Peptides against a protein of PDB entry 2Q3Z. Designs and how they scored, part 111

Target 1, 272 residues: chain A of PDB entry 2Q3Z
Amino acid sequence: YVLTQQGFIYQGSAKFIKNIPWNFGQFEDGILDICLILLDVNPKFLKNAGRDCSRRSSPVYVGRVVSGMVNCNDDQGVLLGRWDNNYGDGVSPMSWIGSVDILRRWKNHGCQRVKYGQCWVFAAVACTVLRCLGIPTRVVTNYNSAHDQNSNLLIEYFRNEFGEIQGDKSEMIWNFHCWVESWMTRPDLQPGYEGWQALDPTPQEKSEGTYCCGPVPVRAIKEGDLSTKYDAPFVFAEVNADVVDWIQQDDGSVHKSINRSLIVGLKISTKS
Target 2, 254 residues: chain A of PDB entry 2Q3Z as posed
Amino acid sequence: YVLTQQGFIYQGSAKFIKNIPWNFGQFQDGILDICLILLDVNPKFLKNAGRDCSRRSSPVYVGRVGSGMVNCNDDQGVLLGRWDNNYGDGVSPMSWIGSVDILRRWKNHGCQRVKYGQCWVFAAVACTVLRCLGIPTRVVTNYNSAHDSNLLIEYFRNSEMIWNFHCWVESWMTRPDLQPGYEGWQALDPTPQEKSEGTYCCGPVPVRAIKEGDLSTKYDAPFVFAEVNADVVDWIQKSINRSLIVGLKISTKS

## One batch from the design tools (peptide; made by RFdiffusion4, then SolubleMPNN)

Design b2_p18_7_s2 (from b2_p18_7, 6 letters changed)
Fold by OpenDDE base, seed 5:
Structure b2_p18_7_s2 (fold): chain B 272 residues (1-272), chain A 18 residues (1-18)
Amino acid sequence: as target 1 above (272 residues)
Amino acid sequence: SASLAQLPIGLSVEEWLA
């Protein structure tokens, strides 16, 4: 998980699973230096360099910093996300074949955000950085992945009688979503939560004021321990949220549509 | 291609961004 430089990332849908080859390239020339620059431009370093450096021995701390710095939200992070199919002023997320070019572009342009990424690009870059820093890491794909914004473990759609979505459209389900899992001990938690920890660098929700996510023990998610730091409810919802599709009629009545039963969560962990 | 892009289920990209 640290030594592998080439791997596969799963994409597509639950019914049509696809994979692409990806060059993580954590041992290529200059990549370690770029990872160190990434740490040195993070908001915590800029606020207090001595404190930040003293905590870099903790994979928990470093993992959280990396998840925040891979996206350019809130800081001088690496990637700008875009999903509207308008990529003419940058590089289409579908065009990337490895992390090295992205990281080099970021550094060579004065740590200016690279356009553009989607979930697997964020995850792959995070995987490269974490591996480069000596943290065993793998990319994970979750099909029918929920994005729960209000932490109620529900994805609710409101539709009129014509099928048009009404109200807040922010909560949704992705055909697929990618994040990373990193192997680490959790001395900050009760015993038994060592092992794989989920980290999500895609800027979906803020955690303690920053677009970052995790680390959270995979075990905690499996056992439903939502009190476990960091961001257990959000990660739990990605793989376990219930979907409710409401139909609103002109008379003000609402009823559940039974025709769209989407099952949230089909997680595939890579073996590479 | 659209088949490799991350896409919302049940919503168009336009509906999600609106």
Scores: peptide ipSAE 0.331, ipTM 0.827, DockQ to the pose 0.475
Fold by OpenDDE base, seed 1:
Structure b2_p18_7_s2 (fold): chain B 272 residues (1-272), chain A 18 residues (1-18)
Amino acid sequence: as target 1 above (272 residues)
Amino acid sequence: SASLAQLPIGLSVEEWLA
């Protein structure tokens, strides 16, 4: 999980699982230097270089910084996300075949955001960076992945009497979503939470004011310990959220219905 | 390649992008 430079990323849907080869390339020439630049342009370094550097021995700290810096939200991060199929002014997310080209483009253009990424691109770049920094990391794919925006562990759809979606549609389920898991100890938590930690570099929700996510122990998610930092409720919901339909009737009444046809979560961890 | 993009489920693409 540190030495492997080539691997596969799972994509598609729960019914039609696909994979693509990916060049992580963490040991290619100049990539480590780019990863160090990424750390040196992060907001925490710019605010207090000494404090930031003193914390870089912590994979918990570094993982969280990398999660925030792989996306360009809030900072000079690497990738701009886009999902509307309008990629003419950049590179289609589906065109990338590895992390190396992305990182080199970012650095060579003065740390300007690279257009464009989607979840697997964010995850793969994060995986490369974390591996460069000596943190064992793997990409994971979750099919039927929920995006809970209000931290209630539900995906809520508002529908009219005809079943048509009404109102805010930002809370949703992805056909698939990718993030990374990194192996580290958690001295900041109670004993037993060492091991794989989930980190999500795709900008979805803000954590402590920044588009970042994790690290959170995979064990905490499995056991339902939502008090565990960082961002346990959000990551838990990605794999465990229930789906609720709020059906509005013509008379103004609202009926709550559990949607059992939309089953959230099918996580696949990569082995290479 | 488009088939490998992230897409919403339980919600049409048109509805999500609207």
Scores: peptide ipSAE 0.325, ipTM 0.832, DockQ to the pose 0.479
Fold by OpenDDE base, seed 2:
Structure b2_p18_7_s2 (fold): chain B 272 residues (1-272), chain A 18 residues (1-18)
Amino acid sequence: as target 1 above (272 residues)
Amino acid sequence: SASLAQLPIGLSVEEWLA
């Protein structure tokens, strides 16, 4: 996991699983230096350098910092996300073939955000950085991945009597979503939660005021322990949320319907 | 090409972006 520089990332849909080759390149020239710069421009370092540096021996701390810094939300992070197919003023997320060019562009332009990324790009860059810092990390893909907005473990669609979506459309299910899992001990938790930890660098929801996610033990998600830091309910919902349709009738009545056709979650973990 | 793009399901892209 630490030594592998080449790998595959799974994409597509649950019905049509695809993969692309990816160059993580954590040992390429200058990449370690860029990863260290990433740490040195993070908000916690800028706020208190001594405190930040004293905590860099913790993969839990570093993982959380990297999760926040791979996206440019809230800070001088690496990537700007975009999903509207309008990439003319940057690089299409689909055109990237590795993390190295992204990181070099970021550094060479004064830590200016790189345009553009989507989930697998965020995950891949995070994987590179974490591996570079000595943390065993892999990219994972979850098909039919839920984005729970209000932390109720549901994806809720509001519909009119004709089934048309109404109101806020922020809750959704992605055809696929990528994040990373990193191997670490969890001395900050009860015994038994060492091992793979989920970290999500794609800016989806704020965690403690910052667009970051995790680390959360994969075991906790599997066992349904939603009290486990960090962000267990959100990560749990990504792979386990139920879908509910709220159907508003002309008379103003509302009918609740469980949408059983949309099955959330099909996670694939890599062995690279 | 957007063939491998991350896309919403249960919503059309047009509806999501509206």
Scores: peptide ipSAE 0.330, ipTM 0.830, DockQ to the pose 0.473
Fold by OpenDDE base, seed 3:
Structure b2_p18_7_s2 (fold): chain B 272 residues (1-272), chain A 18 residues (1-18)
Amino acid sequence: as target 1 above (272 residues)
Amino acid sequence: SASLAQLPIGLSVEEWLA
């Protein structure tokens, strides 16, 4: 989880699982230096360098910073996400074969955001950075992964009488989603939450005002402890949300329907 | 053909992008 530079990332769908080879390259020349630059351009460092540096001994703190800095939302982060199949002014997310080229491009262009990433690209870059910083980390794929916007543990679709989606489409389910799990102690929590912690660098929802997510103990998610820092309800929903259709009829009535055909969550972890 | 891109489920790609 620290020493392996090459691995596989799982993609596709629950019914058709695929994988791609990925070069994490955490020991390649200059990559550690780029990771340190990433820390030195984060908003917390820019606001108070002394405080930021004093907290870098905490993998909890560093993990949260990295989660925020791998995406370019709200800061000078690494990657810009895009999902609309319009990648002509950058690199298609599907074209990347490793983290090293992405990090080098970011650094070489003055910490300008790299176009483009999707979830596995964000996760893979975060994995590289965290491994560089000595934090055991692996990429995780969750099939039928929910994006809960309002932390109510539901994916809610608004539909007309014909079943067509209406209004805001921010809540949805991905065929797959990737994030990382990092091994760390949690002295900021009650005993028993040491071990794997979920971190999500894909900009989905804001946490304390920044597009970042975690760390949250995998154990807390498994046990349904939604009070655990950070972002337990969101991560829980990614793997456990229920799906509800609100069907609007032509007469103005609304019918609630539980969508039992959409089963959220099928998580797989890499072995190394 | 299977896409490696993230795609929404429960609705069509056209519906999501509309």
Scores: peptide ipSAE 0.329, ipTM 0.824, DockQ to the pose 0.484

Design b2_p18_7_s3 (from b2_p18_7, 7 letters changed)
Fold by OpenDDE base, seed 5:
Structure b2_p18_7_s3 (fold): chain B 272 residues (1-272), chain A 18 residues (1-18)
Amino acid sequence: as target 1 above (272 residues)
Amino acid sequence: DAELLQLPIGLSVEEHLA
């Protein structure tokens, strides 16, 4: 029996899709109050409370604030990300079963960052908060999800003659990545971009100086309109980037190879 | 279960965790 506040989040890989149950709990006692605290500790409120409050009627504005505040980067946000399997001083990302415990821990510890999250945890908490604030939201999973760091719409690997990846390995493809889509109008854009908007609370890249992402119309991504605010090139690359290998030979020459074995992007939207 | 963790493609679990 699945309650209306419960859903599933997809994980695993493109070849081995898995899911976990998740309690979003947007209507549980005190959760709305915590969401309001989240808004009241955001950097924009602290800078100018009146201006911030006047803009909270805009789901575009609120969505962008939430995407930044779900992670603790740059602010008093909710979650600290960690991917190195060293979770001894906190909670393993895999141990969470819902958003409620995370949000309560955050509030009860004076808005101290909760350890730890990965993409689906960030997405799930964002989904809860946005739903609490009256914004229809769903979690999305993208398999073979690209992280483009230099906004060239490519994932570039530098390899030696043996095929071993060289360098800092900053650009990468995740086995899966989760974010959220929220339904809203876009009066700040040209007509036709109302509907689902992608928002990514996982701290991957900075947008206007803050680790946040979106909202960007799903339609803009589908149609390749990369001029559309916010962060269209980044989100586009997550689902459409091409993979290029630069192979250095013994003589110092470099060979460009299109990697056709790594197909970026297999997006699954849920009705959770 | 490593399949539930977000991991880079093309790297072993050991390489990512190192």
Scores: peptide ipSAE 0.299, ipTM 0.804, DockQ to the pose 0.569
Fold by OpenDDE base, seed 1:
Structure b2_p18_7_s3 (fold): chain B 272 residues (1-272), chain A 18 residues (1-18)
Amino acid sequence: as target 1 above (272 residues)
Amino acid sequence: DAELLQLPIGLSVEEHLA
């Protein structure tokens, strides 16, 4: 998980699982230096360099910083996300074959955001950076992955009498979503939460004012401990949210229905 | 390739991009 430079990332759907090869390249020339630059341009360093540097011995702290810095939201981060199939002013997310080119482009252009990424690109770059910094990390794919926007652990759809989705479609279930899991101790938590920690660098929701997510113990998610920092409710919902349909009838009445056909969460952890 | 894209479930590519 630290020494492996090449691997696979899972994509597609739950019914049709696909994978692509990916070059993480954490030991390629200059990549470690780029990772250190990433730390030195993070908002916490710019605000108080001494405090930031003193905390870099904590994989919890570093993991959270990397989660925020892999996306360019709120800072001088690496990647700009885009999902509307309009990539003419950059590189299509599907064109990337490794993290090395992305990181080199970012550094060589004065830490300007690289266009463009989607979830697996964010996850893969985060994996490279964390491995460079000595943190065992793997990419994870979750099929039927929920994005809970209002922190109620539900995905809610408003539908007309014909079953057509109406209104704001901000809450959704992705066919797949990728993030990373990193191995670390959690001295900031009760005993037993050491091990794999989920981190999500894709800008989905703000955590403490910044587009970042985690680290949160995988064990806490499995056990339903939503009080565990960081961002346990959001990560829990990605893999466990219930789906509810609010169906408006012709007479104006609204019927609540649990959607049992949409099952959230099928997580695959990579072997390498 | 649509198989490599992250897409909302239950929506077509066209519906998502519209």
Scores: peptide ipSAE 0.297, ipTM 0.807, DockQ to the pose 0.563
Fold by OpenDDE base, seed 3:
Structure b2_p18_7_s3 (fold): chain B 272 residues (1-272), chain A 18 residues (1-18)
Amino acid sequence: as target 1 above (272 residues)
Amino acid sequence: DAELLQLPIGLSVEEHLA
C-alpha cells in the first residue's frame, strides 16, 4: 500500500467490471518534492503556516488537506474535473496512465490546475500523494455510487408520468466512483476507529466550506455511525443510499415510489 | 471507450452529453 508503484484501477459498471493499469510512481524523482509543494500551497498553510506545519504529523489532518488539494476547487489544487466529453483544451481523463505526469505538469506550470480529471484520476493522484507522505493508501471503486447532495441519505429523482427524469440531476447515482482509503489511527475519535479511512478527492460536496471529504472510518460507515467525523453521512450515502422516485402525473398529483431496481453500492478495494 | 466514462446511471452517453 506504500511501496507498490504500479497497480490497477477498476472502472466500468457493476455488470461489466473493467480495469486499467495505473502508474502511481510515488518514488519517482521529484514526486515527493511536489507533494511537499502541494502542502505548502494549501489554504491552511497560506493562512497560518505555523499552525499548518504543526499539524502535519497527523495523518488525519494531512489526509483532509490532500483530499482538498487534489482538486482545484477553492484553491491552487491539482486537477480540474470535467464530465461533458469536451476536453479539447486539455487532456482527456481517459488518456492518463499515471499520477506522475499529472503532478509534474501541475508543478511545472506554477501549480496551475491540470485539465482534466474524473473520479479515478482524482483518486489515483490522491493515492500517490498520500503514499509519498508515508500514509498507506489504496484506491477503491464503488459501483452504483450515490451522490447525495442534501445529506438526507436518499437519492431523489423527479420524474414525469412517463418515468423520464426531470429537473436538476445533480443528486444521482454514478455507474462507478473512485476514492481512496488510508490506514491511520484516529486519536480524535473514540477508541475503535483506527484502520482504513475513506477520503474522497473528487469535488462532489463541500465539507466545512471546502471541496474535500473525510477522513471517515470505514468501520463507522459499515456500522452506520453517521456522527463520526468527517463526512460520514455523505460517504455512507455513496454506498447505502435509498432511491426514491417522485412521479408527477399530468393532473399535477405526485406519487412517491421506492426504486428497488437501483441498488446503491458495490465497493471493491484493491489489494495493493 | 464508453465503459471508462463516469456516467449517471440510466443515462446513455448521448443523454449525458446533451
Scores: peptide ipSAE 0.300, ipTM 0.804, DockQ to the pose 0.557
Fold by OpenDDE base, seed 2:
Structure b2_p18_7_s3 (fold): chain B 272 residues (1-272), chain A 18 residues (1-18)
Amino acid sequence: as target 1 above (272 residues)
Amino acid sequence: DAELLQLPIGLSVEEHLA
């Protein structure tokens, strides 16, 4: 989890699982220096360098910083996400074959955001950075991954009487979503939450004002302990949300229906 | 290969981005 520089990332759909090879390259020349630059341009460092540096011995702290800095939202982070299939002014997310080129481009262009990434690119870069910093990390793929936007552990669709989605504020489920799990102790939590911690660098929701997510103990998610920092409800929903359809009839009545055809969550953890 | 892109289920890209 620290030494492996090449691996696979799972993609596709629950019914058609695919994978791609990825070069994490955490030990390639200059990558450690780039990771240190990433830490030195993070908002917490810019606000108080001494305090930030004093906390870098904590993998919990570093993990959270990296989660925020891999995306360019709110800071001078690495990647700009794009999902509309219009990549002509950058690099298609599908074109990347490793983290090294992305990190080098970011650094060489004065820490300007690299265009473009999607979830697996964000996760892979985060994995590289965390491994480079000595934190055992793996990429995880979750199929039918929910994005809960209102923290109610539900994915809610508003539909007309014909079943067509109405409105522009519908929640969503990804065909797949990638994030990382990092191994660390959690001295900031009650005993028993050491081990794998979920971190999500894809900018989905703000956590404490920043587009970051985690670390949250995988155990807490499995046990349904939603009080566990950080972002347990959001990560829980990614893998466990229920889908609800609100069906509006012509007479204005609304019927609540549990959508049992959309099963949220099928997590695959890599061993490399 | 567009099949490898992360895509919303049940929504078009346009609907998701709107």
Scores: peptide ipSAE 0.285, ipTM 0.802, DockQ to the pose 0.443

Design b2_p18_7_s4 (from b2_p18_7, 5 letters changed)
Fold by OpenDDE base, seed 3:
Structure b2_p18_7_s4 (fold): chain B 272 residues (1-272), chain A 18 residues (1-18)
Amino acid sequence: as target 1 above (272 residues)
Amino acid sequence: DYELAQLPIGMTVEEWLS
């Protein structure tokens, strides 16, 4: 989880699981330095360098910073996400084969955001950075991964009488989604929540005003403790949300239908 | 090429890209 530089990332769908090889490259030349630059350009450092540096001994703090900085939302972060199949002005997310090139491009262009990433790219880069900083980390893939927008633990689709999706598509289920789990103690929580912590660098929802997610104890998610910081409801919903269809009829009436065909959540953890 | 891309389920690709 720290020493392995090459691994696999799982993709595809629940019915058709696929994987790609990935070079995390945490020990390649200059990568540690780039990770330190990432810390030094984070908003908290820019606001109060002394306070930020004093907190870098905490993997909880660092993990949360990295989660926010791997995406370029709200800061000088590494990657810009894109999901509309229009990647001509950058690199297709599907083209990346490792974290090293991404990090080097980011640094070499003055910490300008790299185009483009999707979930596994974000997760893989975060994994590299966290490993560089001495935090045991692995990439996790969740199939049928829910994106709960309003923290109600539901995925709500709006459909017309023909079943076609209407309105905003921000709340949905991904065929797959990747994030990372990092091993750390949680002195900021009650005893028993040490161990694997979920962190999600893909910009999905804001946490305390910033596109970041976690760390949240995997145990808390398993036990349904949604009060546990950080972002337990969101992460819980990714693997446990229920699906509701709001079907609008031509006469203006709306019918609520529980969608039992869409089963949220199938998490796979990697060994390296 | 959508084989390895993140795509939504519960809707068609056409709906997603529209």
Scores: peptide ipSAE 0.399, ipTM 0.890, DockQ to the pose 0.546
Fold by OpenDDE base, seed 5:
Structure b2_p18_7_s4 (fold): chain B 272 residues (1-272), chain A 18 residues (1-18)
Amino acid sequence: as target 1 above (272 residues)
Amino acid sequence: DYELAQLPIGMTVEEWLS
């Protein structure tokens, strides 16, 4: 989880699982220096360098910083996400084969955001950075992964009488979503929450004003302890949300229908 | 090319991209 530089990332769908090889490359020349630059340009360092540096011994703190800095939202982070199939002014997310080129491009262009990433690219870069900093980390893939925007643990589709999607489509289920899990103790929590912690660098929802997510104990998610910091309700919903269709009829009436054909959550954790 | 891309389920690709 720290020493391996090559691995696989799972993609596709629940019915058609695929994987791609990925070069994490945490020990390649210059990568550690880039990871240190990433820490030195984070908003907390810019605000108070002494305080930030004093907290870098905490994997909880560092993990949260990295989850925020891998995306370029709110800061001079690494990657810009895009999902609309318009990648002509950058690099298609599907073309990346490793984290090293992404990190080098970021640094070599004055910490300018790299175009473009999707979930597995964000997760893979985060995995590289965390491993480089000595934190045991793995990429995980969740099939039928929910994005809950209003923290009600539901994915709600609005449809007309013909079944066509209406309104905002930002709350949905992905065919797959990737994030990372890092091993750490949690002295900031009650006993028993040491172990794997979920961190999500894909900019989905803000946490304490920044597009970051976690760390949250995997145990807390499994046991449904939604009070556990950080971001337990969001991560829980990714793997446990229920799906509801709101169907508007021609006469303006609305019918609620539980969608049992869309089952949220099928998580695969890597072993390397 | 959508072979390896994230895509929503419960809606069509056309609905997602519109």
Scores: peptide ipSAE 0.398, ipTM 0.890, DockQ to the pose 0.529
Fold by OpenDDE base, seed 1:
Structure b2_p18_7_s4 (fold): chain B 272 residues (1-272), chain A 18 residues (1-18)
Amino acid sequence: as target 1 above (272 residues)
Amino acid sequence: DYELAQLPIGMTVEEWLS
């Protein structure tokens, strides 16, 4: 999980699982230097360099910083996300074949955000950076992955009388979503939460004012301990949310329907 | 072109991209 430079990332849908080869390339020429630049341009370093540097011995701290810096939201981060199939002014997220080119482009353009990424691109770059920094990390794919916007552990669809989705569609279920899991101890938590920690670098929801997510113990998610920092409710919902349809009729009446056909969560962890 | 892209379920591609 540290030494492997090539691997596979799972994509597609629950019924049609696909994978692509990916070059993580954490030991390629200049990549470590780029990862160090990433740390040196993060908001916490810019605010207080001494404090930031003193905390870099903590994989918990570094993991959270990397989660925030892989996306360009809020900072001089690496990637700009886009999901509307309009990529003419950049590179299609589907075109990338590895993390090295992305990181080199970012650095060579003065830490200007790279266009564009989607979840697996964010996750793969985060995986490269974390591995480069000596943190064992793997990419994880979750099929039927929920994005709970309002922290109620539900995905709520608003539909008209014809079943058409209404609203801004910010709360929804992805066909697939990727994040990373990193191996670390958690001295900041109660005993027993060492091991794999979920980190999500795709900008979905703000955590303490920044688009970042985790680390949160995989064990805490499995056991339903939603009080565990960081961001346990959000990560829990990604794999466990229930689905509700709110159907509005012509007369203004609203009908609540439990959607039993949409089953949230099918997680696959990579073996390398 | 978006065969491997992230897409929502529970709605059509047209609904998502509109």
Scores: peptide ipSAE 0.401, ipTM 0.894, DockQ to the pose 0.517
Fold by OpenDDE base, seed 4:
Structure b2_p18_7_s4 (fold): chain B 272 residues (1-272), chain A 18 residues (1-18)
Amino acid sequence: as target 1 above (272 residues)
Amino acid sequence: DYELAQLPIGMTVEEWLS
């Protein structure tokens, strides 16, 4: 989880699982330096360098910083996400084969955001960075991965009488979503939450005002302890949300239906 | 190319991209 530079990332769908090889390349020349630059351009460092540096011994702190800095939202982060199939002014997310080129491009262009990433790209880059910083990290793929926007642990589809989706589509289920899990102690929590911590660098929701997510103990998610920082409800929903269809009729009546055909969450933790 | 892209489920691609 620290030494492996080559691995696989799982993609596709729950019924059709695919994987791609990925070069994490955490030991390639200059990559560690780039990771340090990433830390040195983070908003917390810019605000108070001394305080930021003093906290870099904490994998909890560093993990959260990296989660935020791998995406370019809110800061000079690495990747710009895009999901609309319009990638002509950059690199298609599907074209990347490793983290090294992404990080080098970012650094070489003055820490300008790299276009473009999707979940596995974000996760893979985060994995590289965290490994560089000595934090055991693996990429995780979750099929039928929920994006709960309003923190109610539900994915709510609004549909008309014909079943067509209405309203904005911000709350949805991805065919797959990738994030990372990092091994760390959690001295900031009650005893027992050491171990794998989920971190999500894909800019999905803001956490304390920043597009970042985690770390949250995998154990907390498994046990349903949603009070555990950081972002337990969101991560929990990614793997456990229920799906509700709100069906609106022409007369304005609304019917609530639990959609049992959509089972949220099928997590695969990598071992390579 | 949608083969390896993230796509929503529970809605059509057309609905997603509209």
Scores: peptide ipSAE 0.392, ipTM 0.889, DockQ to the pose 0.533

